# Peptides against a protein of PDB entry 6J54, part 65

Target 1, 223 residues: chain A of PDB entry 6J54
Amino acid sequence: NENLFASFIAPTMMGLPIVTLIIMFPSLLFPTPKRLINNRTISIQQWLIQLTSKQMMAIHNQKGQTWSLMLMSLIMFIGSTNILGLLPHSFTPTTQLSMNLGMAIPLWSATVFTGFRYKTKTSLAHFLPQGTPALLIPMLVIIETISLFIQPVALAVRLTANITAGHLLIHLIGGATLALLNINTMTAFITFTILILLTILEFAVALIQAYVFTLLVSLYLHD
Target 2, 42 residues: chain B of PDB entry 6J54
Amino acid sequence: QFQFTGIKKYFNSYTLTGRMNCVLATYGGIALLVLYFKLRSK

## One batch from the design tools (peptide; aimed at target 1 M72)

Design b2_p24_5_s1 (made by RFdiffusion4, then SolubleMPNN; from b2_p24_5, 19 letters changed)
Fold by OpenDDE base, seed 5:
Structure b2_p24_5_s1 (fold): chain B 223 residues (1-223), chain C 42 residues (1-42), chain A 24 residues (1-24)
Amino acid sequence: as target 1 above (223 residues)
Amino acid sequence: as target 2 above (42 residues)
Amino acid sequence: EFSLLLQALLEELAQLASLLLAAL
């Protein structure tokens, strides 16, 4: 069990936290284009960013589209860190709840304050769903208020739990494969095949979680 | 469009203004309740 | 719907992980 959690320990070198360097590293993989016609890799990246931007900002009006730059930077950051975290013996900063809370709380606060500033009437009305019976209004308002405060926690925990669970599962299946190599080679081969399929799934999960995190922030801004 | 008369015009769950007023009334009631218990304890 | 499906999948994976931990 101790060996399983060793990959989640914050890496330090000579007492200095390397986590800061790991967090900043994905930014180097996405350079800003300076030429009219860029390399194929940069062109594909810009194309993907434009497609995702169009899809995510389709729900928002012009005022909400001002947040496009922030949302796109967020999805690229989380997505790149999650993908890099699937490399062997790599550390994923998004497995740390502290990091995810550090992102979720400010973004949630910004969406809530933006709502109260520009759409005060609508924001206050969201604490009461439409068509609620009069007798249930006080209780439901309390529940919706609690739900609002749970949003940043749920956002952070969802990302952390999904990435952490994926890493744990890869380690468990990998350990089982190694243990079965000396017992039954055929069974070990089957387990190894499952490990490969799981790794492919985790690549998809890494991208999906980045998208879901950003999408939910966008939805909170819209509401 | 819903037509409301009397108190239902200002406090309803179907209009934006009505919903807002219901929320404010709920928070105001809770605040008064908390204030009452604090003053009673002293 | 997609978010719900993803959540269900993750719950199944978590359950599988717990079973593997119990087997080891």
Scores: peptide ipSAE 0.052, ipTM 0.709, DockQ to the pose 0.021
OpenDDE base, seeds 1, 2, 3, 4: peptide ipSAE 0.065, 0.027, 0.026, 0.029; ipTM 0.699, 0.708, 0.706, 0.727; seeds 1, 3 fail the geometry check

Design b2_p24_5_s2 (made by RFdiffusion4, then SolubleMPNN; from b2_p24_5, 20 letters changed)
Fold by OpenDDE base, seed 4:
Structure b2_p24_5_s2 (fold): chain B 223 residues (1-223), chain C 42 residues (1-42), chain A 24 residues (1-24)
Amino acid sequence: as target 1 above (223 residues)
Amino acid sequence: as target 2 above (42 residues)
Amino acid sequence: EFGELLKYLLELLAELAELLLRLL
């Protein structure tokens, strides 16, 4: 089991953590446009960013649309790190719960404080659903308050669990294929096929989790 | 749409203002309870 | 452990799918 979690250990070189470099690496994949008509790669990237920004920010008013830069940078960061993490022998920073909490808590707090700042009445009213019987009001307000504080934790754990589970499964199936190569080649071939299908699934999951994480932050901002 | 009279006008679960007041009242009550137990423990 | 992990993953994916269906 120690070998299963070895890929999730923070890498170090000569006693220095290289996690910082790994976290910063995705930024190199998205260079700033320099020309009016850029190359195909940059053009596709900008188009995707515009498409996703349009889709995600459509539910927000003008004030909420000021968050577009932050949300787009977030989805690009998480998405790129998740995809890069699927490379063989790669370390995925988003598998670390500390990192995801480090992203979730500030963003959640910012959305909550923004809500209280600009929509104080609506934000306070959100602690009590409409039509609640009078006898249940105090209890429900407490529950809703607790629910609010669980949101950043749920956001971080969701991302961490999805990415970590995928990586673990890939490693397990990969290890099984290697072990079966010398035992039964036919079974190893079947396991290898499953591994390929799983890797394709994990590519989709990596992007979906980035989207869901950013979307939920956006929804918290809207509500 | 809803016609509320008396205290129900200010404390209801249907109107925005009513819900807000209920939440504030709940937090205020909890704060007072915590304060009461803190003072009682002294 | 593998079976439990697979079950967990499937449940997680199912929950994610339900969440997405609710949001869309």
Scores: peptide ipSAE 0.027, ipTM 0.722, DockQ to the pose 0.019
OpenDDE base, seeds 1, 2, 3, 5: peptide ipSAE 0.024, 0.020, 0.014, 0.019; ipTM 0.712, 0.685, 0.659, 0.665

Design b2_p24_5_s3 (made by RFdiffusion4, then SolubleMPNN; from b2_p24_5, 20 letters changed)
Fold by OpenDDE base, seed 1:
Structure b2_p24_5_s3 (fold): chain B 223 residues (1-223), chain C 42 residues (1-42), chain A 24 residues (1-24)
Amino acid sequence: as target 1 above (223 residues)
Amino acid sequence: as target 2 above (42 residues)
Amino acid sequence: ELSELLKALLELLAELASLLLLLL
């Protein structure tokens, strides 16, 4: 079990944590365009950012559009870190629950407080579903209040669990494939095929989790 | 479109204001209960 | 080693399934 989680240990160099450098590294992959006609990679990148921005901000009014920069930076950061984490011997900061909580709690609190500041009546009414029988009102308000406080935890745990699970599965199936090479070559080939399919899936999961994380933050802002 | 009269006008689960008032009433009730038990234990 | 890996996989899948059910 310890060998399985070895890749999730925070990397250090000369006793100093280099996690800060790893967290800052994705910013280098997204340079700001300085030309009217940019390189192919930058053009595609800007197109994707614009596409995702239009899709995510479609549910927001003008006041919600002010969060576009924050949400787009968040999805790009999480997405890039997740994709880079799929490289061999790479460390994914998003596998650390502490990091995800560090992102989820402030963003969640900011959205909740923003909602209470500008839409106090709607935010308070959100604790009670419409059409609830009178006898169930106190209980549902309590449950909805608890649900609100679970949101940042669920947000962080979802991201952490999905990314961590993917990494663990790749390591386990990869190890099993190597072990089966000496036992049964046919079975090893099947396991290897599963490994390839899983790696493709993990690339998709890496992007989806970044999107879901950002979308949920956006949804909390909309509510 | 719903016609509410009396207390139901202010405390209902269909209107936005009614829902808000219900939430505030529930929180107020809980706060009063907590206060009651705190004062009773003291 | 293979049996241990399989057991670990099953345990992981069970935990992930339970966690996913809790998150849904």
Scores: peptide ipSAE 0.026, ipTM 0.718, DockQ to the pose 0.018
OpenDDE base, seeds 2, 3, 4, 5: peptide ipSAE 0.020, 0.014, 0.023, 0.020; ipTM 0.690, 0.668, 0.723, 0.698

Design b2_p24_5_s4 (made by RFdiffusion4, then SolubleMPNN; from b2_p24_5, 19 letters changed)
Fold by OpenDDE base, seed 1:
Structure b2_p24_5_s4 (fold): chain B 223 residues (1-223), chain C 42 residues (1-42), chain A 24 residues (1-24)
Amino acid sequence: as target 1 above (223 residues)
Amino acid sequence: as target 2 above (42 residues)
Amino acid sequence: EFSLLLQALLEELARLAKLLLEAL
C-alpha cells in the first residue's frame, strides 16, 4: 500500500515543503503575450482561453462576468496541474483533498454570499423548488439547506477522487503489465493496450474535471 | 396565471415571494423549536 | 499479485469513503 500511495505524498526537500513551488509552476506555462502576433503556442493558448471564457461566462450577466478572470484562472490552474500530474513520477497537488477543499470552500462561500447580497429573494427562494406540495415544504427546505452545505464538499471530493483514481489505475495497470511480461506476453500486450487507452482517458478526465469544477462554481454563482 | 388569496398569497410554492416566505417561516419555526427545547432544559 | 493490489486499493478506497461519511 505504501508503494502505491508514495506518489501522493507531499514532496519535501531538506524538510521544507516544495509543494508551493509545484503549485506556482503552471503559471510559467502561460506567459502573457507582448506582441501583436505571437508564436503558435501562445496564440493557441489565448484562443482557448477566449473560447472557454465565452462559453462559461455566457450564462452570467454583467455583474457575474466580473468573476471571469478568477474562474478562468481557476480552470487554467486546475487543468494545468492535472495534466502535469500525468507526467512520470510527478506530484499532483489536486490529488490532495486539503487543496481542493481549500479552493472549493472559499469559492463556494463567495458565490453564496454574492447571491445573498445581490439576489436575496431569489437565493432564499432557491431553498424551495417551485411546485412543492405544502406538506413537504418544511422537510424539503431542510434537505435543500443540507444540499447547499454539501456542495463544496462534493466539489472537492469529485475532483480529488477522479484524479486520484486515475493515477492509481495507471500505476496498478502499469505494474500489472510489467508483471505479466514474464508470465504471458499476449496478456501483457492486452494490458498495455488498456494502459494506453486509460492514459488517454486520464488526459481527458484531467481537463474535464478542471472544467466541471469551474463550471459548478460558476453555476453556483449564477443560481 | 395563479391567483392566490389569503395566506396562500404570502405562502406558496409557486411565486418567488411565496417561496421565500415559506423558507423564512421554516427557519423561524426551527429556531423557535430549538429555543423551546433550550428553555425547557433550563 | 494484481488481484491483491486491486483488493488493497478497494480496501483503501472503502476506508476513505468511511472517513468521508463520518466527516459528513
Scores: peptide ipSAE 0.021, ipTM 0.688, DockQ to the pose 0.021
OpenDDE base, seeds 2, 3, 4, 5: peptide ipSAE 0.020, 0.015, 0.016, 0.017; ipTM 0.687, 0.651, 0.671, 0.678

Design b2_p24_6 (made by RFdiffusion4)
Pose (drawn by RFdiffusion4):
Structure b2_p24_6 (pose): chain A 223 residues (1-223), chain B 41 residues (1-41), chain P 24 residues (1-24)
Amino acid sequence: as target 1 above (223 residues)
Amino acid sequence: FQFTGIKKYFNSYTLTGRMNCVLATYGGIALLVLYFKLRSK
Amino acid sequence: SANDLYSEIMELFRFFVFYLAVLV
């Protein structure tokens, strides 16, 4: 009975303040120069695009490359609006489940209507996988179509659920430090756990590769 | 001038990308179940 | 050519942010 942990009961509040200012703000963090040589703080932003524009370009290699100049703008917005919220009292718009259901459905249904305006038969004849055996036609086409309509829900809910799961362990491991007016040796170990956990919460950039890329596989497979 | 800089891009991909009506239908129906539960409290 | 590509991506990024702000 040496080290007794404590806890504090308090409501964890994902309130909703004025949001249309907070959305526009990570656009003015990135400037754009009208010059040849640039000023060594855009120049490491301009180099960071020329890397990951060479990975969402290399798989497709079609006349579906026109679409890929928009998929690098989708990686900078939720690459920034997940990284800004690690600050002390900031508010992330990709916490709320509302706009992610508007990020998944106008993009996911922009993919099944891409081959339906050009191919019209073989886009969802991709439901036919192989040289058809006879015992498992109805066991297949009720499975590979129930794992199609999962995809918009499977694209948006995987983003909101773990972003806000990073914010609660920031508060609850952090709030147990403040309520630790018991033995002071264990206060530093909870603090040291925090400053490790904030390094893991820079996997908020690593969860943007898993949004743009399964949007490319959900585009490269259809088209 | 927030238009003609990206007007060539719009009619290219908004043929399939501007289908927010399914979002508007899935969003408008989602407005209906929450005003109904508060009506029945 | 690398500056033109960066300017085209940034015009699309600013329009997408404006579209999300209208959507909200």

Design b2_p24_6_s1 (made by RFdiffusion4, then SolubleMPNN; from b2_p24_6, 14 letters changed)
Fold by OpenDDE base, seed 5:
Structure b2_p24_6_s1 (fold): chain B 223 residues (1-223), chain C 42 residues (1-42), chain A 24 residues (1-24)
Amino acid sequence: as target 1 above (223 residues)
Amino acid sequence: as target 2 above (42 residues)
Amino acid sequence: NDNELFREISELYKALVLLLSELV
């Protein structure tokens, strides 16, 4: 059991945390274009960034579009780290709850404070849905207030739990496959096929969770 | 167009101003309740 | 206005990272 969770321990090199270097590594995979017509790989990356930017900013006004750079950097960072984390014997920083909370809480607070600063009346009115019976108003306002404070926690835990659960399943099924190789080769082959299908699923989950995280931050800004 | 009279003009769940006032009234009530228990404990 | 908000958020971020480093 200790061997299974050893991959989730923060790696250290010579007593120094190497986690900082791992976090900075995805930034090297996205170089800034220097030419009008770039290489095919860079052109595809820029096209994907423009496509996702158009989808994310479609719900925002001109004032909300100022957050486009931060939201795009966030989705690229989370997406790249999640995909790189699926490499064998790699450490994914997004499996650490501390990192995800460190991103979720400040971004959530920024969206909430921005709403209160520019749209105070609308933000305060958001705690009470329209058409609520008069007798239920006090209780519903309390529930909506609690719901607001749960948002950053749910945002961080969702990302952490989905990525961590995927990694655990890959390790468990991979270990079972290796154990069954010497017992029954036919069952080991079936288990290995399931492992391949699961790894493909985790690639999709890694991208989807990055998108959902950024989308929810964007929606909190819009509301 | 909503035509509310009396207390419903300031406290309603349909207008933006009414919803805001309801939220502020709820927070004010909770703050007064907390203040009451704090002063009672001392 | 935006610079002041970014400063407040950055300070909150630093405080949160410090707190989380103690919890984990």
Scores: peptide ipSAE 0.162, ipTM 0.705, DockQ to the pose 0.059
OpenDDE base, seeds 1, 2, 3, 4: peptide ipSAE 0.125, 0.083, 0.160, 0.069; ipTM 0.700, 0.629, 0.700, 0.682

Design b2_p24_6_s2 (made by RFdiffusion4, then SolubleMPNN; from b2_p24_6, 12 letters changed)
Fold by OpenDDE base, seed 3:
Structure b2_p24_6_s2 (fold): chain B 223 residues (1-223), chain C 42 residues (1-42), chain A 24 residues (1-24)
Amino acid sequence: as target 1 above (223 residues)
Amino acid sequence: as target 2 above (42 residues)
Amino acid sequence: KDNELFREIMQLYRFLVELLAQLA
């Protein structure tokens, strides 16, 4: 059904890629604070940033805390884009696997290489868990190596799949409600209630996926 | 504390150094196998 | 050294974003 996936087509106007503008739009929603006591919206944003920063950086040493700016910007970007994508007839860039791979692969490589650079022994040791029987060492090392390379793919696919699936469900149930309006109003009301509950859930999913993505990137840091 | 003697001192799954050496040995073995098959085809 | 890596990552990110924009 072309109608179902029409919302996932990359938008263009007169052949110009407006996707860049859509990607840059969330940055306008987070202005830099200028006052000691800012507006309520900015204050809430700062509060959330501080909370998430404290939670994510608590597991890192001082060297790992240098990544705080990048990680916080990442979570804000993904979170804001996901939330904005829940608007009716909106395009979410994070539904594009190419974009998520573009974020996941560089960040993953950065974390892995940073680990190898500063904690080479520990990073190499992670390919072999402690207490592994001697007979399973070669096989397990190979498996752990494969697992490492699957990480960026898993990050991208997880985010893309969850957001895309949520959007599809909203569209399907929304379409069902519209179709049932002329058939059975009572059933349409039930489906509409489910749609409301689903939309609330998708708001939570949007934030959770942003957090999980950033958290996993942070977890891959060895510093 | 783990007390290892002989080759187990350098290749074990309990110490960081031992695990690192095991990983390096595994990669080295794979590299040698690949090299062997590459040279065999020539 | 971390700044250099960060710069490289950002350059790669920008490149990928530009590619996505071109494909759109």
Scores: peptide ipSAE 0.191, ipTM 0.711, DockQ to the pose 0.084
OpenDDE base, seeds 1, 2, 4, 5: peptide ipSAE 0.137, 0.066, 0.007, 0.119; ipTM 0.710, 0.659, 0.600, 0.663

Design b2_p24_6_s3 (made by RFdiffusion4, then SolubleMPNN; from b2_p24_6, 15 letters changed)
Fold by OpenDDE base, seed 1:
Structure b2_p24_6_s3 (fold): chain B 223 residues (1-223), chain C 42 residues (1-42), chain A 24 residues (1-24)
Amino acid sequence: as target 1 above (223 residues)
Amino acid sequence: as target 2 above (42 residues)
Amino acid sequence: EDNKFFQEVSQLFNYLVKELAELV
């Protein structure tokens, strides 16, 4: 069903990728404060940013707090793009696995390399869980090494799968609702109710996935 | 808390240094095996 | 209905695999 995946095709105009503009658009929604007391909307926005910043940076020391700006920008970007993607007939860049891998791999690599640079002993020791029986040490070290390399993939796939699945479900249930309008109005009403509930859920998922993505990057930085 | 003697002092799964050494030994062993098979193929 | 669901899931899986293949 090409129509089902049509919403996930990267939009282009005259051969030029509009994706770049779509990616840059969320930045316009977060203006810098200019006044001591800004309008209510910006004040709430700044409050939320500060709240999330305090929560995420609580697990890091001063060296880890250097990543605060990047992590906060990441969560704001992913969150805003995910929310905007729930608009009717909109394109979500985060549904593209390439986009998420493009973010996940560099961030993961940076966190891993930073860990090896400043906490070499702890980072190397992380490949072997404490209390492992001697006979299982070689196997477990190998498994843990493989697990490390799966982290960026899991990070990207998790975000992509959750957002993509949500969009697909909304489209499918929406289509089913329209089809049932001519068959049984009562069942269509039930389906429509499910659609509304699902849409609310997807709004929550959009924010949660942005948070989880950023949190996991932060946790990998911590270890 | 943990008192290790002999080779267990350097290779253990409880201390940070011991865990690190075990990891390095594992990687070293794998590298040597790979090197052995490469040299054998020549 | 179950077959249609499985087909849709399979198509989604194939789509994801295709996207992964394009990245590799």
Scores: peptide ipSAE 0.086, ipTM 0.713, DockQ to the pose 0.017
OpenDDE base, seeds 2, 3, 4, 5: peptide ipSAE 0.063, 0.042, 0.032, 0.069; ipTM 0.701, 0.706, 0.694, 0.686

Design b2_p24_6_s4 (made by RFdiffusion4, then SolubleMPNN; from b2_p24_6, 12 letters changed)
Fold by OpenDDE base, seed 1:
Structure b2_p24_6_s4 (fold): chain B 223 residues (1-223), chain C 42 residues (1-42), chain A 24 residues (1-24)
Amino acid sequence: as target 1 above (223 residues)
Amino acid sequence: as target 2 above (42 residues)
Amino acid sequence: SQNELYQEIMQLYKYLVKLLSELV
């Protein structure tokens, strides 16, 4: 059991946190274009960034377009860290709830504050859904207020839980596969197949969670 | 379109302004209640 | 004992899958 969670322990060397280096590493995978026509890999990368940018920024107006850079950087960071976390014996920083909260809370607060700053009427009106019966207004306003404060927690927990659960499943199925090698090779093969499928799924989940995280931040900004 | 008169013009769950006013009134009411209980303890 | 362990792991797997399905 301890070995299972060992992959989630923050790595340190001589008491120094190497997590900082791990967090900074994905930035090296996204170099800035220098030539008019760059390498194929960089071109594909830029193309993907443009597609995602167009998709997310379609929701926002002129003021929302200002957040494009931050949102793109966020999705690239989370996506890259999640993908790299699927490497054998790697550490995924996004599995740490503290990190996700550290990202979610400021972004959420910024979006909420921006909403209140420029769209005060609309933002306040969101605490009361349209068409609410008069008797339910006070209660529903309170519930919506609480719901607002749960948003950053839900955002962080969703990302953390999905990535962590995926890692745990990979380890568990992997361990089961190894254990079954000495018992039934056929069953072990089936389990191994499941492991492969699960790994593919986790790659997808890693990207989806990054997208969802960024999308929700964007949606909160749009209100 | 909605046609409201009287208090419903300012406090309704259909118009944007009405919803805002309802929210503000709710918060104000809660704040007053909290203030009342705090002052009562003195 | 091994069967029990596998059953527990399977249950855990089911719960995790459910959680993942709800969170995604």
Scores: peptide ipSAE 0.109, ipTM 0.685, DockQ to the pose 0.014
OpenDDE base, seeds 2, 3, 4, 5: peptide ipSAE 0.083, 0.013, 0.066, 0.087; ipTM 0.679, 0.591, 0.672, 0.704

Design b2_p24_7 (made by RFdiffusion4)
Pose (drawn by RFdiffusion4):
Structure b2_p24_7 (pose): chain A 223 residues (1-223), chain B 41 residues (1-41), chain P 24 residues (1-24)
Amino acid sequence: as target 1 above (223 residues)
Amino acid sequence: FQFTGIKKYFNSYTLTGRMNCVLATYGGIALLVLYFKLRSK
Amino acid sequence: SSFISTISALSFALAFLLLQILNL
């Protein structure tokens, strides 16, 4: 009975303040120059695009490359609006489940209607995988179509659920420091756990590769 | 002028990308179950 | 009405960020 942890019971609030100002704000963190040589703070933003525009370009290699100049604007928005919210009292719009059901369905159904306007037969004849055996036709086409309509729900719920799971361990490991007016040796170890956990919460950039890229495999497989 | 800078891009891919009616139907029906549960409290 | 205004601000922010990438 040496080190007794404590806890504080308080409501964890994901309130809803005025949002249309908070959405527009990580646009004006990125300027755009009308010059040849630029000013060494856009110039490391302009080099960070020319890397990851050479990885969502190399797989497709078609006349579906026209679509890929919009998929690098989808990586900077939820690459920024997941990184801004690590600050002390900031508010992330990708916490709420509302706009991610508007980021998955207008993009996911923009992929199944891409080959249906050009191929019209073999886009969902991709349901036929191989040289057809006889004992498993109805066990297949009720499986590979129930794992198609999961995909818009499997694209948007995997983003909201772990972004807001990074904010609760920020508060609850951080709120146990404030309520630790018991023995003071264990206060520094909970603080040291925080400043490791804030380094893990820069995997909010690593969860945007897992949004743009399973949108490219959900685009390169259909088209 | 927030149009003609990206007007060549719109009619290219808004043929399939501007299908927010399925989002509007899945959103408008999602408005209907919450006003109904508060009506029955 | 707060969901429509969030979708309309999202579509305006994505179209304005796409115009900045086209000027790069």

Design b2_p24_7_s1 (made by RFdiffusion4, then SolubleMPNN; from b2_p24_7, 15 letters changed)
Fold by OpenDDE base, seed 1:
Structure b2_p24_7_s1 (fold): chain B 223 residues (1-223), chain C 42 residues (1-42), chain A 24 residues (1-24)
Amino acid sequence: as target 1 above (223 residues)
Amino acid sequence: as target 2 above (42 residues)
Amino acid sequence: DLLLEMLNALLETLNTLLLKILEL
């Protein structure tokens, strides 16, 4: 069991944590455009950023669109870290619950605070669904209040669990494939095929989880 | 859309203001209960 | 309600993708 989770231990070099460098590394993959016509890679990146920005910010008014830069940077950060985490022997910061809580709690609190500041009536009314029977109002308000406080936890756990589970499956199936090479070559080939398909799925999951995380933050802002 | 009279005008689950007032009343009631038990323990 | 609908839609999409991968 220790060998399975060894890849999830925060790496240190000479007793100093290098997690900070790993977290900052994805920023180097997205250089700032300097030319009117950039190379193909930068052009594709900018195009994707624009498309995702338009899609995510379409639900927001002018005030909500001020969050566009932050939300886009968030999705790019989480997406890039998740994809880089699929590299062999790489460390994925988003597998750490502390990292995801560190992102989720401030962003959630900021969105809730923004909601109460600019849309006080709507935010307070959100604790009571429309059409609730009168006798159930107090209980339902309490449940909705609890639900609000579960949001940041659910946000962080969802990201952490999905990415961690994917990494564990890749390691387990990969290890099984290697072990079966000397036992049954045909079975090893089947498990290897599953590993390839799983890896492709994990690439998709990595991007989807980044999108869902950012989208939910955006939805909490919109309410 | 809906016409409410009396107390239902201010406390209803259909209008925005009514929902807000219900939420505030619920929190106020909980606060009063907590206060009651706190004072009772003294 | 909107959040629940979106989550269900995402879950269905993920399941559909998973089924497509498993059928290959």
Scores: peptide ipSAE 0.027, ipTM 0.706, DockQ to the pose 0.022
OpenDDE base, seeds 2, 3, 4, 5: peptide ipSAE 0.020, 0.024, 0.020, 0.020; ipTM 0.680, 0.691, 0.683, 0.659

